Peptides against a protein of PDB entry 5VZU. Designs and how they scored, part 26

Target 1, 271 residues: chain A of PDB entry 5VZU
Amino acid sequence: GRTLEDIFHEHMQELILMKFIYTSQYDNCLTYRRIYLPPSRPDDLIKPGLFKGTYGSHGLEIVMLSFHGRRARGTKITGDPNIPAGQQTVEIDLRHRIQLPDLENQRNFNELSRIVLEVRERVRQEQQEGGHEAGEGRGRQGPRESQPSPAQPRAEAPSKGPDGTPGEDGGEPGDAVAAAEQPAQCGQGQPFVLPVGVSSRNEDYPRTCRMCFYGTGLIAGHGFTSPERTPGVFILFDEDRFGFVWLELKSFSLYSRVQATFRNADAPSPQ

## One batch from the design tools (peptide; made by RFdiffusion4, then SolubleMPNN)

Design b1_p10_6_s3 (from b1_p10_6, 7 letters changed)
Fold by OpenDDE base, seed 4:
Structure b1_p10_6_s3 (fold): chain B 271 residues (1-271), chain A 10 residues (1-10)
Amino acid sequence: as target 1 above (271 residues)
Amino acid sequence: SEMAKDLRKP
């Protein structure tokens, strides 16, 4: 049988070959495309734009973050041997907030996995229900023959009955101590830590996050083989930093805003 | 069963 060493050796040979092929392709033909920054909208979770992402084995990649109503998208501006440029590396559902547990329970990968998979199931149910409504609405353009309204009759008004008995009994108002919902302090981020067994390229990630959302991340083999969207968590740290937890891969990618000012990179005003 | 490490990457 193939040893683990044989599989690793073949995989390393493929990586070297792919790197050589890509390098040789760049020597033959470069296609340049102008990229515009997405227009900012008032309802955008953060300012859209370019982020530098850390992908463990592939290094530093550039991702464009954009907002599309209740969805956000990360699009690869740079490609790698697995996922080419122009692919949506992450898709975020801004309708489905992930509530992280306390810091102790955040260390438990199985707890995060449970929370994410429960949200994934809700998203699937909503997609099935919305698919049924879209299917049923097209079928019933049958001609409404105007069948005439039959005059159904005036059934009568029966009467009065009276009785009044007043029974008093003064049950004590049990002090329902309204557990004061501590007002979710809208301003302070929650403590954040990666689960045990989630790999990060850099241990220097923000230890506080503002909010999290359900999302899917695109994964593939070399040459974009067997591409699949896997469940994950988008983590907003601040205006300039977000993360993505790749649940199935047990990995974390940190994205930091590109601070470079681009002249004339704004989208042309819609005429 | 050694879980064949998914060779797929993001």
Scores: peptide ipSAE 0.416, ipTM 0.818, DockQ to the pose 0.157
Fold by OpenDDE base, seed 2:
Structure b1_p10_6_s3 (fold): chain B 271 residues (1-271), chain A 10 residues (1-10)
Amino acid sequence: as target 1 above (271 residues)
Amino acid sequence: SEMAKDLRKP
């Protein structure tokens, strides 16, 4: 029977061969497509743009981060043997923040998995409820028969209600000390560590994060076979770095901003 | 159950 080692070696050989095929195909027919940077919006979590991502065995890939209201999207600019260029490698739901536990509990993969799957279930419920409201709203446009304007009822005179004397019951407002919800200090990063058993290509990742969100990551076999969106965690480290934890793969990808300034990379104004 | 290692990658 094939051992797990045999399957791994076959997979690595296929990956190397696919990389070689892709690199060799680039020598024969390069189609250049201009990439436009998304316009920055004031509500964008960070400046949109190009990021270099680490995808384990794939190496360095370029991803465009863009914002679409309450969603963020990572789009592959470079393809790999699994996921071709132009695919949405990650989709982030900025409505669904993930609260990481303390640093000790962050080492527990099962705890992170629980938190993510609970958020995933809420996202599914909201999608089902929103689907029902959109379905019911279309059924009730029966033809409004133009019911004739009923006649103006007469202005009956304002009866003078009597002068009810205001009783001065000076009930002391008990000082409900509104526990000032300490504004979640959106500025101080929390300590961050990968769970045990989550693979990172490098242990050199930021050890503090600003915030985390629920997201889905696209995974596929070689040649984009059996593509599926899997649950994950988008981790914002800073203005120039984010990560994605691929929960099912038990892997982490680190993305760092491409610091190159592109002249004339702005999207053409919609005419 | 052989945990068929998901060979799918991001």
Scores: peptide ipSAE 0.412, ipTM 0.819, DockQ to the pose 0.159
Fold by OpenDDE base, seed 1:
Structure b1_p10_6_s3 (fold): chain B 271 residues (1-271), chain A 10 residues (1-10)
Amino acid sequence: as target 1 above (271 residues)
Amino acid sequence: SEMAKDLRKP
């Protein structure tokens, strides 16, 4: 029978061939689309822009990182045989921070899987609860017939008298020591390592991360068949580097900022 | 088929 290795090699050969065919077809018909860089906002986790992503078998791809309130998005600028250009390769929920364990427990894929799936379940519950509140508000505009309730007369309540005994109850102000939320020391990165069995194209990834967030990654078969959003972890390393752990694929993508300045790449101001 | 899931890539 075919081994898993044989199937993997055949699939890799097919992927390379498809990539070659697509790249060779560019000589025939090109549709040019202008790409605008997302505007940077003060509240953005890092500066938005173009990143070079490592997609295991696909190699290097260009991804636009953008921020949308409490969500971040990676959009493919380059496509591949699985996921076409313009698709959201990653969607990050900046509301749902992932707390990585210590380095020893970070090596355990099952521990990372547990943490991510627990966050995924919370995200699903929040979506279900928010969906119910939007549904119930529309039903109850039954026409309340305005029956004119008759004007009952204002009885004059009598002027009760002045007795002004000042009880000096000297309640001591309990010093509510507002536990000053120590400003999250934004500078101390956590030691980072990939779990055992997570494939990386290169072991040269940052060994310290600033923050991690829950996210979903788009996966598909060749020709964008059976597209699905799978759970994963967005890992912020620094201002110019982030990663994504594709949990179901047991793979890691490293994204590095494109160190290029583009003239006239800013989005036109919304008129 | 479970095997068809392993062929999906990001």
Scores: peptide ipSAE 0.410, ipTM 0.823, DockQ to the pose 0.190
Fold by OpenDDE base, seed 5:
Structure b1_p10_6_s3 (fold): chain B 271 residues (1-271), chain A 10 residues (1-10)
Amino acid sequence: as target 1 above (271 residues)
Amino acid sequence: SEMAKDLRKP
């Protein structure tokens, strides 16, 4: 029977063959699309732009990072046999910060998985609740043609009197202990390590991170088959580096800013 | 189930 190793070996051979086929097509036909850098906004978590990312067996790929209100997006500029160029490889929810445990507990994959799956369920609940409010608001504007029902006379119903018995029930105000929002230590980096069993292409990743967020990563089979968004963690290291932990794949991608300056790469002003 | 996920890549 095929071993798991045989299946992985065949898959790697197919991946190499597909990479060869796609790269050989560039000798015959090139399609050009101009890429514009997103405009920087003051509230952007870091400067938007081009990053070089590591995708395990795919190698180095170019991703555009952009900000869209409370969401960040990584868009593939380079495609691979699984995920084509122009796809959103990662979507980050900047509303849902991930709090990493201490360095010892960060080595536990099950602890990271628990934390991320709890946030995933909160995100699903918020989407269901917000979907119901938006759905109910549209249904009730049927034009009620209010036919003018005729003015039946106001019968003067009599003034019942003032009986003012003050029931004293002095219910003690239960001290709602306002859960002190721990001040977001926004400034100091925390020690960072990958969980045991998460694969990285290299052990050369930053060992300190600024903050983490919940996100989803796009995965697919060869030829973009069975595409799915899987839960993950966006790790901000610094202004020029971020990572993504793919929980279901037990893999880590490191992204580093492309330091090249491009002339005339800014998006045209919206006319 | 898990094996089918292992064939998908980012």
Scores: peptide ipSAE 0.413, ipTM 0.824, DockQ to the pose 0.219

Design b1_p10_6_s4 (from b1_p10_6, 6 letters changed)
Fold by OpenDDE base, seed 3:
Structure b1_p10_6_s4 (fold): chain B 271 residues (1-271), chain A 10 residues (1-10)
Amino acid sequence: as target 1 above (271 residues)
Amino acid sequence: SEMAKDLRVP
């Protein structure tokens, strides 16, 4: 019977062949589109921009990181035979922080899987509750035929102005001690290790992380067939590096900032 | 291989 290794070897050969066919077609009429860097905002988790990401068998790809309120997005700038350019390779929910266990328990894939699946279920519940509120609000505007009730001209009754004294009842303002949300200390980063059985392209990844969030990653067959979003973990290492753990695939992608500066790459100011 | 074409990856 075919081994799992034989299937992966055939898949790699097909990817190499497809990459060769695509690269041999560069002499064809190409449509070029200018890419603009997203504007940076003060509330952005890190500076938005271009990152080089590791995608297992595909190798290195270019991804644009951008922030959209409480969501972050990774958009493919380079496409591959499975996921074309312009697709959102990762979507990060900045509302749902993942708390990693201690370093010993981080090696347990089942523990990470439990934590991620619990957050996925909360995200699903919040989407169902928000969908119900939007549904019930539209049903009760039955067409009240606004019968034009006639404009009866009711009269100007007069301005009597008497002087009633202000009673000074000095109700003490209860000191609602607004618990000052302590600014999230740029705390010493947590020790980080990949779970046993999660594949990385190399062992050279940061061994300390700042914070993690729930996210979803896009997967598809050749030619963008049967596209689906899978659960994962976004890992912020520093200002220039993040990771994504593809939970179902047991894979890790490392993203590193492209250090090249581009002239005239800023988005045109909205006029 | 048909199975290699059906493999969904990132």
Scores: peptide ipSAE 0.465, ipTM 0.851, DockQ to the pose 0.151
Fold by OpenDDE base, seed 5:
Structure b1_p10_6_s4 (fold): chain B 271 residues (1-271), chain A 10 residues (1-10)
Amino acid sequence: as target 1 above (271 residues)
Amino acid sequence: SEMAKDLRVP
């Protein structure tokens, strides 16, 4: 029978052939788009900019990392036969931190899967609840032209008296133990290892991480067919390196900052 | 192969 490795090998051969065909056909049809670096903000998790990412069978691709409030986005600068340039290859929810287990339990793929799928369900519930509040607020501003019903003079019913017996029911204030937000231990890197059975293009990845977040990655067939978002883990290693674990694909992408300085790469100020 | 064409990848 075909192994999963055989299928990936054949897919890699097809991608090489497709890359050759596309590069040969478009030799005379080049479109140029200027790329601007996102402005850095003080609250950005790391400096935004260009990263080189490993995409398994596609090899090395260029991704722009940018921050949008409580979300980070990876945008493909280079496209491939599956996901074209300009698509959001990864979307990271900076509200949903993932706590990795100890190094021994990090090797268990099922434990990582459990943690990620639990966070995915929370994100789904929050989206459903927030969708209901936004939906109910818009419906009721029908202009009820309240025709002014004539003010019939309602008679002064007399002031009944003041017997305020104060019932003393001393309901003890239940100590709402404010779940102490464990101070985000911002400083010390946690030991990091990929789960057994997660494919990495290179075993030379950082063995310590600063923090992890829930995210989704974009997958598609050839020609951007049946595009879908798959759950994953964004892993911040340092200022210049992050990873993404594609949970359903059992794959890991490593992203490293492009160290080249570009002159005049800043976005023009919005006029 | 047909299976490689149906493979959705990032």
Scores: peptide ipSAE 0.463, ipTM 0.857, DockQ to the pose 0.155
Fold by OpenDDE base, seed 1:
Structure b1_p10_6_s4 (fold): chain B 271 residues (1-271), chain A 10 residues (1-10)
Amino acid sequence: as target 1 above (271 residues)
Amino acid sequence: SEMAKDLRVP
């Protein structure tokens, strides 16, 4: 039978051929759109900008990383036969940090899968709860009919009353010394390794990570058919490198900052 | 192959 590897190899050949055909057809009609770099904010996890991403069979693609409050987004600047340019290849939830286990347990793909799927379920629950609150508020503006009248008047009274009792009981507040979570020493990254069976384009990825977050990655068939978001892990290595583990695909994409400086690449100030 | 067409990738 065809191995999974044979299927991937055949698919890679088809993608290379499609890329060649598309690039050869572009000579007839080019539409140019200016790309602006997103503005940097103080609260951004790292400086936003252009990254070179590894997409296995597609090879190298350019992705714009941007921050949107508690979300990060990777947007394809280069498209491929499956995912066109301008699509959000990755969407990261910066509210949902993933704690990686020790190096021994990081090699276990099932452990990573468990951790990610537990976070996915929490995200799904939070979305369901927040959806209910937004739905109930709109219904009750029934027309308040104007009914009119009446006047009436009453009344008085008065008075009572006094009493005073004193009870002392001086229960000692037990000082629950909240163990001050020592601020995780912001400088020492955790040792990092890919799980067994996760495919990487190369083994040249950082072996230490700063932090990980839950995210979703976009997958599709040729021509952007049946697009779906799959669960994954965003891995911050350093200021210039991050990864994404595509959990269901058992693949890893490494993203490295484009070191080129661009003149006049800043977004125009919103007027 | 038909199976390669059904492969959804990032």
Scores: peptide ipSAE 0.464, ipTM 0.852, DockQ to the pose 0.155
Fold by OpenDDE base, seed 4:
Structure b1_p10_6_s4 (fold): chain B 271 residues (1-271), chain A 10 residues (1-10)
Amino acid sequence: as target 1 above (271 residues)
Amino acid sequence: SEMAKDLRVP
């Protein structure tokens, strides 16, 4: 019988052939679009910009990382046969931090799955509650009949009087115990390992992470058929590297910053 | 393979 490896090998060959066909057929019909780097903000988790990402059988792709308040977004700059350029390959919810267990329990895929699915359920509940508040507010514009009742000129009543006795009450300065903002401990990164059964294209991934967040990744069939968002984990390693665990696919994508400097790539200032 | 065409991937 065909092994799972045979199926992946055939799929990889099909993807290589499709890439070759696309590059050969579209050579005469290339549309060039200028891409600007997103502006950096002080509250950005890391500097936004271009990253090279690993997509299993697709190989290396270019992704733009950008920040949008409490969300981060990975946008494909390069497309593939499944997900075209301009699609949001990953969407990260910066409100929902994932706490990884110790290194021993990180090997357990079911433990990671439990943690991610619990966060996914909270995100769904928050979306349902926020949807109800938006629905109830529209109902009660009953037509207030504008009856024009008349302007009676009510009178001048008078100017009394004087005495401001200054009560000295010496309110003790309550010691505002300045809750020492614990300096955001430039937290010693947590030891990191992929769960057993999560595939990586390369075993050379960072073994320490700074923080993790809940996110969703986009998957589709060839030609962008049946697109769906799957749950996953965004893993921040450092200023120049992040990962995404595709939970349902049991796969890991590593993203590394493109170190090239681009002249005139800054977004135009909002007028 | 037919199964490879139906694979949804990122």
Scores: peptide ipSAE 0.449, ipTM 0.849, DockQ to the pose 0.156

Design b1_p10_7_s1 (from b1_p10_7, 4 letters changed)
Fold by OpenDDE base, seed 1:
Structure b1_p10_7_s1 (fold): chain B 271 residues (1-271), chain A 10 residues (1-10)
Amino acid sequence: as target 1 above (271 residues)
Amino acid sequence: LPKGSSLVAP
């Protein structure tokens, strides 16, 4: 039978061939667009910029990380046969932190899957509730017909009555045990390991992480066919490294900051 | 997995 290795080699050969065809076919008709680095904001989780990522068989890709309020985006700077350049390869919801279990339970893929899928259902519920509030507000501008004035009259004033008394009843304030928000000790990274059966191109990934968030990754067939968002985990390792666990794909992509400085890469100031 | 997703799991 075809081994997993045979399938991997066949797929790698196909991707290399597709890359060669694309480069050879379009060599005479290239449109160049300047890419600007996103402006950094004080509230950005890390400095925005270019990251080099590994996409399994696709090899090295360049992604722009940017922040948009409570969302982060990874935008492909390099395209591949499946996902064109300019697409959002990852979308991160910074409202939905993923709490990783202890190191022993992190080896359990089913536990990570449970945690991520529970957060996905919360995100879907919030989207449905927010969609209902926006829908109800538009319906009721029926034309108020201007029906007319009629006049009538006076009726009177009546008066006085009294008196009644002050009952004291002293209901005890029930101690709402404030669930102590464990202060996110920003200093010590949590031990990190990939679940069993999650493939990494390289075993050299950070073994500690700062924070994790729910996110979605973009997947598609060759030629951007049937594009869909798959659930995953954004893992912040440090200022220069993040990962993405593609849950359904059982794969891990490591992204490392491009340390090169670019002249004239800053966005023009909005005039 | 959809055949031909950009991240074919190895």
Scores: peptide ipSAE 0.044, ipTM 0.779, DockQ to the pose 0.432
Fold by OpenDDE base, seed 3:
Parts: sequence; C-alpha cells; structure tokens
Structure b1_p10_7_s1 (fold): chain B 271 residues (1-271), chain A 10 residues (1-10)
Amino acid sequence: as target 1 above (271 residues)
Amino acid sequence: LPKGSSLVAP
C-alpha cells in the first residue's frame, strides 16, 4: 500500500511543480493593480494593514486585514495554487465573541469544536430571523387606492386660544450618580494554547490572547475548485499579531504585521 | 477535505 511518506512525497512534488508553473508564467503578459491600505477608523479592533500569514506547506502569504463595521476580512494579496489573490481567505464576525475555557480545557479539541459549533448555530438562526423580517415587510403592498382629487384648501380662520399660565413645578433633580464605567482596562491577556491535534507550522506562537471571535475561512482544491467556507476561530494576540484556527482542517495560521512602510499607499479619500 | 487545500499541511 502507499505509505504516509509516499503520499507526502507525491503531495510535495505536486506543490513544487505547481509553484514552478506559476513562477514560470511571470514572463507572460501581466496585469498590475495598485493596492491601497485601508483607512484606519477609531473603532477598528486593531490598525488595518498587511499581515504575513503561514499557510501550511505553501509557505508565507500576504493578507490585507480590513474592518467593515461588525465584520473583519482577511483578503489574499498573494495567491496560491488553491486560492487566487483577491479572495477573502478569512471573514470574522465581531458580533460573536468566542470565550476560551481555562488552559487545561483549551487542550481539548472537542471542547473548542463544541463552542465554535454552538456559535455557528446562533449565527445561522440570526440570519434566518433577519431574513424573515426582510421578507414579511415586502408583502403588504395593499392595493393602490386611486388618489382622490385634490380637495381645495378651506382657509378656516385662526381662533386665538388664551394664555394658560405655566405652573412652576420645581421637581428636585435626583442625583443619578452615573457610575462612570471605568474604561475596560486593557485586560491582562488570557493564557492561550492550541488544542491537541491542531497542526501549527511553528510552535512559536503567542501564549496569551486578548480576545477571540467566530469566523469562517475559505478552502478550495487546486485551481480554485469547489470553494467552500469552513468554521474557525480568530484569535487576537496583540496589535501586530492574530491567529486563525481552521476547525475542520485542524490547523492554525499565525499572521504577523508587515513592518515595512509604503509611500503613497493610503486609500484615496472617498470624494 | 478536497485534496490539495492550501491549508492542508500533508
């Protein structure tokens, strides 16, 4: 039978051959598109921009992180044999925070899987309910009753009703002590570890995280065949690092900010 | 899993 080693060698040969074919095609007619950095907003979870990500055996990829209200997106700047440049590799729902268990229970893949699938089901329910409200609002186009002819404006006279005196009811201002919600202290990061059986290309990942969110990742076969979205966890480590756990793939991708500064890379102001 | 997902480490 084929050994695991034979399967690994065949897969690596295919990836090397595909990488060689793509690299050799750069001598052909290329279309260049300017990429702009997304504008930063005060409510952005972290500064948007370019991140370098690890995608298993394919190596290093460049992803643009951007914020869109209660959603974040990772867009591929570099393509690979499966997913071309310009595709949304990750979509994050900032409405659906993932609460990680204690460090001992974080090692249990089934516990993480349970938590993520429960959030996935809530997202599905909210989409169904919001779809029903949008559907029922369109059905009551009652019959356009024929506009009756414009009846002429009868100019009836302004009767001067009298000066009612204002009563000075001196209601005492109850001191509602507005409990100043102390600005949520940038909480000490929660201890973080990958579940057992989740593959990471590098074991050197941050061991503390700020917060986690539900998200979906894009997967496809070679040549972008049968593209689908798989559930996962976005993990914010710090201002310059985030991760994505691909739940069904049992894999982890680490993304680190590209520290290079680009001149004239700012998006044109919306006119 | 589709063979050759960009994320499937062998």
Scores: peptide ipSAE 0.045, ipTM 0.779, DockQ to the pose 0.451
Fold by OpenDDE base, seed 2:
Structure b1_p10_7_s1 (fold): chain B 271 residues (1-271), chain A 10 residues (1-10)
Amino acid sequence: as target 1 above (271 residues)
Amino acid sequence: LPKGSSLVAP
């Protein structure tokens, strides 16, 4: 029978061949599209921009991270044999934080799977409820032709203002002890480890994470066949690094900021 | 794993 190694080797050969075919076609016709960096907003989880990702056998990819209110998006700048450029490779729901367990329980893939699938179910329920409210609100505005009842002329009663004496009630300024808003504890970095059986291209990933969120990743067959969203975990390590755990694929992608500064890469002001 | 997921981990 085919071994797992045989299947892996055949798949790697196919990916290398496809990559070679795509790269060899560039000599014939290149279409250039200007990419603009998304504007930074104060409420952005980190500075938006270009990140270099590692996708195991696919190698190095470039993703644009952008923020859209309570959602973040990773948009492919580089295509691969499965997912073309311009697709939203990851969609992150910043409303749904994932709480990682302690370091010992983080090694358990089934525990991470349980946590993520529970959040996925909550997201599904919220989407169903929000769909119902939008449907019911349209039905009830039958045009009540409220006939204009004639405006009775409300008589101007000229009520005299009596000169109410200012009582000097010297209310002591109670010291409103400004409850020192405990500085929103910028989530203390927690120890981080990949679950057993989650594949990483290398073991050189940050061993401390700041925050995790529920998200979905786009997967497809070769040639963008049967595209679907798979559940995962967005892991913020720092200002310049994030990860994505592809739960169903049991894989981890590390993304690092492209440190190259581009002049005039800002989006044109909306005219 | 579906044959041809973009993230076929090794």
Scores: peptide ipSAE 0.043, ipTM 0.776, DockQ to the pose 0.448
Fold by OpenDDE base, seed 5:
Structure b1_p10_7_s1 (fold): chain B 271 residues (1-271), chain A 10 residues (1-10)
Amino acid sequence: as target 1 above (271 residues)
Amino acid sequence: LPKGSSLVAP
């Protein structure tokens, strides 16, 4: 059979050839679009901006990290043979924190897989419930044909007396168990290790993380064929570094902030 | 893995 090395070598050759084909086609027509850095907000998990990411066999890519309420987004600035520039390589749900187990159990891929798939199921349930509420609200705008009700004569109803004692139906206030928003403990960073069998292009990843969130990554065939979103884990290491574990791909991408200062990179004020 | 997954050789 083909070895894993043979398969990797053939795939790397294919990616290099595709990169050569795409780059040679650029000589015919290049369009340039100005990229603006997202404005920073006080509630942003880290400063938004450009990050350099490792995509296994694709090598180094540039991603824009931006925040959109309870969601974060990684947008490709550089495309690859599978996912073109401008696509959302990762979408992070900041409502769904992933709690990593202890360092011993973090080596178990099946444990991480269980935790992520349980959160995926919760996200799916919340989407189904929210879809039902949005569906029921649209049905009731039937046109009220205002049929003119004919003026029935005011019969004088007699003045019967007042005495009905209000029964004190002491409806016990059901304890709304306020789901205690566990304050996002800006906890001391926890020890971090990749599960066994998760590939990293670089073994030099941070061994401590601040927090993790559920997310989805975009995958596709060459030429953006059959694009799908796969479950994963966003790992915040620090202000300048995050990772993404691609669960189904058993791969890890490390992203590091581009420290270059760009003149006039701020978004124009909305006129 | 599907041939041509965006991150990993099949």
Scores: peptide ipSAE 0.042, ipTM 0.772, DockQ to the pose 0.418

